# Peptides against a protein of PDB entry 6PSE, part 63

Target 1, 78 residues: chain A of PDB entry 6PSE
Amino acid sequence: PSEEEEYARLVMEAQPEWLRAEVKRLSHELAETTREKIQAAEYGLAVLEEKHQLKLQFEELEVDYEAIRSEMEQLKEA

## One batch from the design tools (peptide; made by RFdiffusion4, then SolubleMPNN)

Design b2_p17_1_s3 (from b2_p17_1, 7 letters changed)
Fold by OpenDDE base, seed 1:
Structure b2_p17_1_s3 (fold): chain B 78 residues (1-78), chain C 78 residues (1-78), chain A 17 residues (1-17)
Amino acid sequence: as target 1 above (78 residues)
Amino acid sequence: as target 1 above (78 residues)
Amino acid sequence: SAEEIMRRFKAAKEELE
């Protein structure tokens, strides 16, 4: 039997006292995991915003670079 | 009473059948939340790596830009 | 892990019996 099936069987045979304790345990783990999920999501969003700003700066620099490059090329060819 | 206290009382007074169902529910939610947490973390990491690559490209372009700028300035002052 | 949970379950069950 799989571990999941075994766990299910044990839960069916468990006393109320254990079941209450398990509910408490699972509730705690769920709360912690939920917080961690939110933190991970918030971090991802922050990095995404930073990347976006960097992308804009990069594109601006590309424009400026090409302008100077073109001017320089014209001077060399004249 | 707080919702937490009310829930705690419910669990304390609950029948075994309800408790087993609650264990099942919480286990399912925990599994889903865990998966979502991992996905969020993986996404954040991916974006971070993309940002890092972009930063390197940006810095390289800055160097090239300053080189051309300096050369152009020298030509103008000569 | 699931294995750890099962171990805790068995231990607690035995304690309550």
Scores: peptide ipSAE 0.071, ipTM 0.792, DockQ to the pose 0.024
Fold by OpenDDE base, seed 3:
Structure b2_p17_1_s3 (fold): chain B 78 residues (1-78), chain C 78 residues (1-78), chain A 17 residues (1-17)
Amino acid sequence: as target 1 above (78 residues)
Amino acid sequence: as target 1 above (78 residues)
Amino acid sequence: SAEEIMRRFKAAKEELE
């Protein structure tokens, strides 16, 4: 039998004491997994904000670069 | 009483049929939350990689900008 | 697996910081 089928049989045949313990276990795992999900999301958001700031700086530098490049090109052509 | 205390009392007084249903519910929620955690982690990783690539591009542009700036400054001083 | 993804994420974070 698959592990899933064995687990299902265990749940069906289990006494209330085991079932209560399993509820507690699953609740704990759910809480931990939820915290980890939130942490991952928060980190992703922070990195996204950093990337956005970097993009703004990059675009500003591109403008400055093109200005100087254009001026240099004009001087070379004259 | 707190929601947590009320839930704990419910679990302690529940019949096996309710407990089995609760195990099923929690298992489902855990599976969903786990998928969401994975998605959050994958998203964070992707954004981090994008930020890294942007940083490399920014640094390359800085090098090019400084080269042109220096050349322009030299021409102005001559 | 979830554990592998989280481990890879952590490793990438440490490498890119």
Scores: peptide ipSAE 0.158, ipTM 0.821, DockQ to the pose 0.641
Fold by OpenDDE base, seed 2:
Structure b2_p17_1_s3 (fold): chain B 78 residues (1-78), chain C 78 residues (1-78), chain A 17 residues (1-17)
Amino acid sequence: as target 1 above (78 residues)
Amino acid sequence: as target 1 above (78 residues)
Amino acid sequence: SAEEIMRRFKAAKEELE
């Protein structure tokens, strides 16, 4: 049997004391995992915002670069 | 009493059938939350890598921009 | 891990019997 099937069987055969302890354990793990999920999401959002700002700066620099390139081309042709 | 204290009391007074159902519920939520956490972490890493590549491109453009700026300054002063 | 949970379960079951 798979570990999942074995676990399911154990839960069905378990005494109330063990079941209460398992509820407590799972509740704790769920709370921790939820916090970690939120932290990961918040981090991802922060990095995304930073990337977006960097992209805007990059595009502004591209515009400035093309302006200087064009001006220099005009000066060299004169 | 807090919701946590009420929940704890419910768990202590619950019948085995309810406890088994609660274990199943919590296990399911934990599995889902774990998957979501991993997805959030993977997304954050991907965005971080994209930001890093963009930063490198930005720095390269800055170098090129300064080179043209310097050349143009020389041409205008001549 | 599931294995760890199973070990804990077995230990607790033996203690409660």
Scores: peptide ipSAE 0.059, ipTM 0.788, DockQ to the pose 0.022
Fold by OpenDDE base, seed 5:
Structure b2_p17_1_s3 (fold): chain B 78 residues (1-78), chain C 78 residues (1-78), chain A 17 residues (1-17)
Amino acid sequence: as target 1 above (78 residues)
Amino acid sequence: as target 1 above (78 residues)
Amino acid sequence: SAEEIMRRFKAAKEELE
């Protein structure tokens, strides 16, 4: 039997005291997991925004670099 | 009474049938939330790595840009 | 595991930021 099936059987045969304890345990784990999920999502969003700003700065610098590079190349070829 | 206190009282007074249903509900929500947490963490990690690589590229370009800018400035001042 | 992924994410955050 799978662990899932075994757990299901345990729940079906469990006494109220065990069931109440299990509800408490699961509620606690759910609360913690939810908090961690939200934190990860918020951080991921922040990093994405930072990456986007960095990309814009990179593209601006690339344009300026190519302009100067082109001018320098023209001077060297003359 | 807070919703949390009300829920706690409900669990304490609940019949086995309700408790089994609640365990099933919480188990399902925990499984889903756990999957979402993992996805959020993996996504955040991927974006962070991409940002890091972009930062390295930006810093390299900045060095190259300053080199050419300096040379061009010297030529203009001569 | 979920715990391993979260630990890896935290470590990467500390090293790459």
Scores: peptide ipSAE 0.186, ipTM 0.825, DockQ to the pose 0.645

Design b2_p17_1_s4 (from b2_p17_1, 10 letters changed)
Fold by OpenDDE base, seed 4:
Structure b2_p17_1_s4 (fold): chain B 78 residues (1-78), chain C 78 residues (1-78), chain A 17 residues (1-17)
Amino acid sequence: as target 1 above (78 residues)
Amino acid sequence: as target 1 above (78 residues)
Amino acid sequence: MDEEILERFKKAREELE
C-alpha cells in the first residue's frame, strides 16, 4: 500500500492518545509551515523591490550610454 | 482563555471520531500550505534569478559605458 | 533569499514530489 494508505489505516486504528499527539504534531507543523510560507513571500517581495531598483539604475545607465554613443557617432560622421 | 487554550482543551476532551476528523483536516491544510510555501519559494527564486541576470547585464553595460567614456576622454584631451 | 531557507524549501519540494 501507499504511504498515504498506510497512514490512513494508522489513523483509523489509533488510540485517542496517539490521535491527540498527532493533532498536536500537525498543528505545530502547520504553524511552522505557514510562517515559512509568509517568510518566503516576504523575501520574494524584497527581491522584487531590489530588482526594481536595479532596473531603474540600468535604464538610467542605458540613457547615459546611448547619449555618449550618439555623440561619438556624430563626431565620427563629422 | 486564549483561542489556543480553548483549542487545547477541546482536543483533550474530544472523542476519537472528532480527533480523526481533525487529523484529516490538519493533514489537508498542511499539504496545501506546504504546496503554497514551495510555490512562494519558487517565485522568490525566479525573481532572484531575474535579478541576477539583470545584474550581469548591468555590469556588462557598465564596462561598455566606461570604455566609451574613457575613449571620449582621451579624444578630448588630444 | 537566504541559502538555508532556500535549501529547506528545495528539500521540502523533493519530499513532496
Scores: peptide ipSAE 0.086, ipTM 0.806, DockQ to the pose 0.079
Fold by OpenDDE base, seed 3:
Structure b2_p17_1_s4 (fold): chain B 78 residues (1-78), chain C 78 residues (1-78), chain A 17 residues (1-17)
Amino acid sequence: as target 1 above (78 residues)
Amino acid sequence: as target 1 above (78 residues)
Amino acid sequence: MDEEILERFKKAREELE
């Protein structure tokens, strides 16, 4: 039998004391996993903000670059 | 009493049939939350890779910008 | 997110596959 089938059998045959302990275990794991999910989301958001700031800086540099390139092109053609 | 205290009391007083159903419910929620956690992590990594690519592009533009600026400065001083 | 967290995520993913 698969591990899932064995687990299902254990739950089916379990006494209340074991079942209460399993509810407690699963509740704890769910809480921890939820916290980790939130942390991962917060990290992603922080990186997005950093990327956004970098994008703004990049766009500003592009404007300055094109201005200098244009001026230099004019000087070379004069 | 708090919701947590009420839930604890419910688990303590519950019959095996309810407890088995609760184990099933929590198992499903844990599986879903685990999947969501992994998805959040994968999203964060994807954004990090995008930021890295943007950083490389920014650094390349900085090099090109300084090269043109230097050349233009030389032309103006000649 | 540190290396330890990343490893935990990888392990969790492998367990679900």
Scores: peptide ipSAE 0.080, ipTM 0.804, DockQ to the pose 0.073
Fold by OpenDDE base, seed 5:
Structure b2_p17_1_s4 (fold): chain B 78 residues (1-78), chain C 78 residues (1-78), chain A 17 residues (1-17)
Amino acid sequence: as target 1 above (78 residues)
Amino acid sequence: as target 1 above (78 residues)
Amino acid sequence: MDEEILERFKKAREELE
């Protein structure tokens, strides 16, 4: 049997004392995993914000670049 | 009493059938939360890669901009 | 960006505070 099947059997055959301990264990792991999930999301958001700032700088440079390019093109055609 | 204290009392006084159901519930939530944590990490990595590509494009544009700026400066001084 | 996923993370954070 798989580990999952063995675990399921253990839960079905377990005494209340083991079950209470397992509830406590799972509650703790759930809380920790939830905090880790949020932390991972916050890291992603931080990178997203950095990317956004970089995008703004990039777009500003594009505007400046096109302005100079256009001016030079006009000067060369005159 | 706090919700945590009330929950603790419920666990202590619960019958085996309730405890087994709670183990199942918590196991399911833990699995789901774990999957979401992994998904958050994968998203963060994807955003990081996008930011990196944008940075490369920005640096390339900076090179092109400085080339045109320099040429424009030379033309204006002549 | 998956807004739905982000909202779930925000909700989870608020529940832990």
Scores: peptide ipSAE 0.094, ipTM 0.808, DockQ to the pose 0.076
Fold by OpenDDE base, seed 1:
Structure b2_p17_1_s4 (fold): chain B 78 residues (1-78), chain C 78 residues (1-78), chain A 17 residues (1-17)
Amino acid sequence: as target 1 above (78 residues)
Amino acid sequence: as target 1 above (78 residues)
Amino acid sequence: MDEEILERFKKAREELE
């Protein structure tokens, strides 16, 4: 039997005291995992914002670079 | 009494059938929340990698830009 | 800090696979 099947059997045959303890355990883990999920989402958002700012800076630099490049090219052709 | 206190009382006084159902519910929610946490982390990692690549491109462009800028400045001073 | 968070998530993913 798989671990999942064994766990299911345990739950079905468990005494109330074990079940109450399991509810407490799962509730605690759910709370912790929920906090971590929120943290992961917040982290992702922060990185997105940083990437966005970098993108804007990059595009601005590209414009400046092309301006100078074009000027240099014109001077060389003249 | 708070909702938490009421829930705690319910767990303490609940029948085995309710407790088994609650274990099942919590297990399901924990699994879903865990999956969502991981998905959020994977997305964050992808954005980090994109940001890293963009950073490398930006730094390369900065080098090229400064090279042209310096050349232009030298030509103007000569 | 970023690496620590990512490592924990990677570990969690491996445990689910």
Scores: peptide ipSAE 0.081, ipTM 0.804, DockQ to the pose 0.079

Design b2_p17_2_s1 (from b2_p17_2, 10 letters changed)
Fold by OpenDDE base, seed 3:
Structure b2_p17_2_s1 (fold): chain B 78 residues (1-78), chain C 78 residues (1-78), chain A 17 residues (1-17)
Amino acid sequence: as target 1 above (78 residues)
Amino acid sequence: as target 1 above (78 residues)
Amino acid sequence: EAAEAEREARAAALLAE
């Protein structure tokens, strides 16, 4: 039998005291896992914003670089 | 009473049939939330890697820019 | 890149709710 089938049998045969303890355990794990999920999502959004700002800075530097490169090329050809 | 206190009373007074249904519900929600947490973590890592690669490209361009800027300054002062 | 970033941001926001 799979672990899932064994667990299902355990739940069906369990006394109320065990079932209440299991509800408490699962509620706690769900709360913690939910908090961790939210933290991971918030971190992902923060990194995404940082990447976006870095991209804008990169594009600004590309413009400045191409301006100087073009000026330098003109001076060398003259 | 808080929702948490009401829920705690409900669990204490519940029949085995309700408790088994609640274990099933919480198990399902925990499995889904765990999957979502993993997805959020994987996404965060992917964005972090993209930001890191962009940072390396930015630093490379800064080096090239400063080289041309310095050369241009020397030519203007001569 | 910008369009991809928007799709990724929406996905992250849905997970954070």
Scores: peptide ipSAE 0.147, ipTM 0.811, DockQ to the pose 0.069
Fold by OpenDDE base, seed 1:
Structure b2_p17_2_s1 (fold): chain B 78 residues (1-78), chain C 78 residues (1-78), chain A 17 residues (1-17)
Amino acid sequence: as target 1 above (78 residues)
Amino acid sequence: as target 1 above (78 residues)
Amino acid sequence: EAAEAEREARAAALLAE
């Protein structure tokens, strides 16, 4: 039997006191996991914002670089 | 009474059939929330890796830009 | 690259809502 099947059997045969304790345990784990999910999402968003700003800076520098490179090439060929 | 106090009272007074259903509900929500947490973490990691690669490219371009800028400045002042 | 990152970030943000 799988762990899931064994757990299902345990829940089915359990006394009310065990079931109440399991509800409490699962409620606690759900609250913690929910907090962790939100934290992970917030971190991902922060990194995305930083990446976006870096991309803008990179594109600006690339334009300036190509301008200077082109001027330099013209001066060398003249 | 708070919603938490009302829920706690409901759990305390509930019949075994309701408690088994609540264990099933909470188990399902925990599994889904766990999957969502992992997915959020994976997205955050992917963006972080992309940002890191972009940072390396930016630093490389900045070095090349400063080299050309310096050479151009020297040519203009000579 | 920016568009892909935006889609991923938006997906992550929606999971937090």
Scores: peptide ipSAE 0.159, ipTM 0.815, DockQ to the pose 0.070
Fold by OpenDDE base, seed 5:
Structure b2_p17_2_s1 (fold): chain B 78 residues (1-78), chain C 78 residues (1-78), chain A 17 residues (1-17)
Amino acid sequence: as target 1 above (78 residues)
Amino acid sequence: as target 1 above (78 residues)
Amino acid sequence: EAAEAEREARAAALLAE
């Protein structure tokens, strides 16, 4: 039997004391996993904001670069 | 009593049938929350990689910009 | 690039929060 089938059988045959302990275990794991999910999302948003700011700086530098490049080209043609 | 205390009392007084159903519910929620956590982590990692690539491009452009700026300055001083 | 990443981030954030 698969681990899932074995676990299902255990739950089906378990006494109330084991079931209460399992509810407690799962509740704790769910709370921890939920916290970790939120933290991962917050981290992703922070990195996204940093990437956005960097993109704006990059685009500003591109504009400045093209301005100087154009001025240099005009000077070389004159 | 707090919701947590009420829930704890419910678990303590519950029959095996309710406890088995609660184990099933919590197992499902844990699986879903785990999937969502992984997805959030994968997204954060992808954005981090994009930010890194953008940073490399930005630094390359800075080098090119400073080269042209320096050449322009030399031409204006001559 | 930034706009696509924003849509994907919002989707991930909605799942997490």
Scores: peptide ipSAE 0.152, ipTM 0.815, DockQ to the pose 0.070
Fold by OpenDDE base, seed 2:
Structure b2_p17_2_s1 (fold): chain B 78 residues (1-78), chain C 78 residues (1-78), chain A 17 residues (1-17)
Amino acid sequence: as target 1 above (78 residues)
Amino acid sequence: as target 1 above (78 residues)
Amino acid sequence: EAAEAEREARAAALLAE
């Protein structure tokens, strides 16, 4: 039998006191896991915003670089 | 009374059949939330890696830009 | 990349709800 099947049998045969304790345990774990999920999502969003700002800076530098490159090329061909 | 206090009273007064159903519900929600947490973490890591690669490209372009800028400055002062 | 970033941001926001 799998651990899942054994757990299911335990729940089926459990007394009310055990079941109440299990509800409390699972509620606590769910609350913690939910908090961790939100933290992970917020972190991902923050990094995404930083990446976006960096992309804008990169694109601005590319424009400036191409301007100087073009000017230099013109001076060499003249 | 808070929703938390009302829920606690419900659990305390609940029949075994309700408690078994609640254990099943909470187990399912915990499994789903855990999966979502992992997904959020994996996403955050992927974005972080992309940001890092972009940073490397930006720094390389800065080096190239400063090289051309310096060459141009020398030509203007000569 | 910008379009992918927007999709990713929406996914992250949905997970945070």
Scores: peptide ipSAE 0.152, ipTM 0.813, DockQ to the pose 0.071

Design b2_p17_2_s2 (from b2_p17_2, 10 letters changed)
Fold by OpenDDE base, seed 3:
Structure b2_p17_2_s2 (fold): chain B 78 residues (1-78), chain C 78 residues (1-78), chain A 17 residues (1-17)
Amino acid sequence: as target 1 above (78 residues)
Amino acid sequence: as target 1 above (78 residues)
Amino acid sequence: EEEEEEREKRADEFLAL
């Protein structure tokens, strides 16, 4: 039998005391996993914001670069 | 009473059938939350890589910009 | 509790991207 089938049998044959303990265990694991999910998402959001700021800076530099490139080209052609 | 205290009472007074259903519910929520946590981590990693690539491009443009700026300055001073 | 719920909402928003 699979681990899932064995677990399902255990749950089905379990006494109330074991079931209450299992609810407590699962609730705890869910809370921890939820916290970890939130932390991962918050980190990802922070990186996304940093990337956005960097993109704005990059685009500004591109504009400045093209301006001086154009001026340089004009001076070389004159 | 807090929601947590109310829930604790429900678990303590619950019949085996309810407890088995609750174990099933929590197991599903844990599986879903675990998947979401992994997805958040993977997406965060992807954004981090994108930011890194953008940073490399930005640094390359800065080098090129300073080169042309310096050349322009030299031409204007000559 | 409200702060935790808001953090969870922001997490869900990020996961939806």
Scores: peptide ipSAE 0.272, ipTM 0.847, DockQ to the pose 0.860
Fold by OpenDDE base, seed 2:
Structure b2_p17_2_s2 (fold): chain B 78 residues (1-78), chain C 78 residues (1-78), chain A 17 residues (1-17)
Amino acid sequence: as target 1 above (78 residues)
Amino acid sequence: as target 1 above (78 residues)
Amino acid sequence: EEEEEEREKRADEFLAL
């Protein structure tokens, strides 16, 4: 049997005291995993914002670069 | 009493059938939350890599921009 | 609790992107 089937059997045959302990264990793990999920997501959002700001700066520099390039090209052709 | 204290009392007074159902519920939520945590971490890493690539492109453009700016300045001073 | 719920909501929003 799979570990999942063995665990399911354990839960079915378990006494109330074991079940209460298992609820407590799972609740704790869920709380920790939820905190970790939130932390990972908040970090991802922060990086997304940083990338967005960098993109705006890049696009601004592209505009400035093309302006100078165009001016220089015109001066060289004159 | 806090929600946590009320939940703790519920677990203490619950019948085995309810406790088994609660173990199943918590196991499901833990599995989902774990998947979401992993996904959040993977997304955060992907965005970080994209930001890094954008940073490299930005730095390359800065070099090109400064080269043209310097050349233009020299031409205007002559 | 309300602050935790808002943080969880932001997490869900990120995961939905």
Scores: peptide ipSAE 0.272, ipTM 0.846, DockQ to the pose 0.951
Fold by OpenDDE base, seed 5:
Structure b2_p17_2_s2 (fold): chain B 78 residues (1-78), chain C 78 residues (1-78), chain A 17 residues (1-17)
Amino acid sequence: as target 1 above (78 residues)
Amino acid sequence: as target 1 above (78 residues)
Amino acid sequence: EEEEEEREKRADEFLAL
């Protein structure tokens, strides 16, 4: 049997005391995993915002660079 | 009573059939939340790598810009 | 709990990107 089938059988044959303990265990793991999910998502959003700000700075620098490059090219052709 | 205290009381007074259903519900939610946590972490890492590559490109452009700026300043002072 | 629900919604929005 798969581990999933064995676990399902254990749950079906378990006494109420084991089931209450399992509900408590799963509730705790769910709360921790939910907190970790939220933390990972909040970190990802922060990095996305940082990347967006960096992209805006990069695009501004590209405009300034092309302006100086064009002026320099005109000076070298004269 | 807090929602947590009410839930704890429900678990303590519940019949085995309800407890088995609750174990199944919590197991499902834990599996979904775990997948979402992993997905958030993987996406966050991808965005972090994209930001890093953009930063390298930005720093390279800054070097090129300062080189042209310096050359232009020298030409204007002559 | 309302703050936790709002944080979970933001997490879901990030996961949907």
Scores: peptide ipSAE 0.271, ipTM 0.847, DockQ to the pose 0.953
Fold by OpenDDE base, seed 1:
Structure b2_p17_2_s2 (fold): chain B 78 residues (1-78), chain C 78 residues (1-78), chain A 17 residues (1-17)
Amino acid sequence: as target 1 above (78 residues)
Amino acid sequence: as target 1 above (78 residues)
Amino acid sequence: EEEEEEREKRADEFLAL
């Protein structure tokens, strides 16, 4: 049987004491994993915001660059 | 008592059938939360990589911009 | 299963940054 099937069998045949311990274990792991999920999401959001700000700055610089380039080109052609 | 204390009491006094159901519930939630954690982390990493690439492009453009600016300044001063 | 373990490992590495 798969590990999942074996685990399922264990749960079905387990004594109440084991089941209580398993509930405690799973509750702890769930709490920890939930915290980590939130942390990952928050970090991702922060990076996303930084990327967005950088994109705006980049686009502004592109506009300024093209303006100067165009001016210089005009001066050279005159 | 706190909700946590009440839950702990429930677990201690619960019948095996309830405990088995709770193990199943928690296992499912843990699996789901784990998947979400991984997804959040992967997305954050992707955004970080995109930000890095954008930063490199921005820095390159800054160099080019300053070069043109300096050239124009020199031409105006001559 | 191995792929899932590797994904989890990468997630943990990311969270450690």
Scores: peptide ipSAE 0.239, ipTM 0.839, DockQ to the pose 0.890

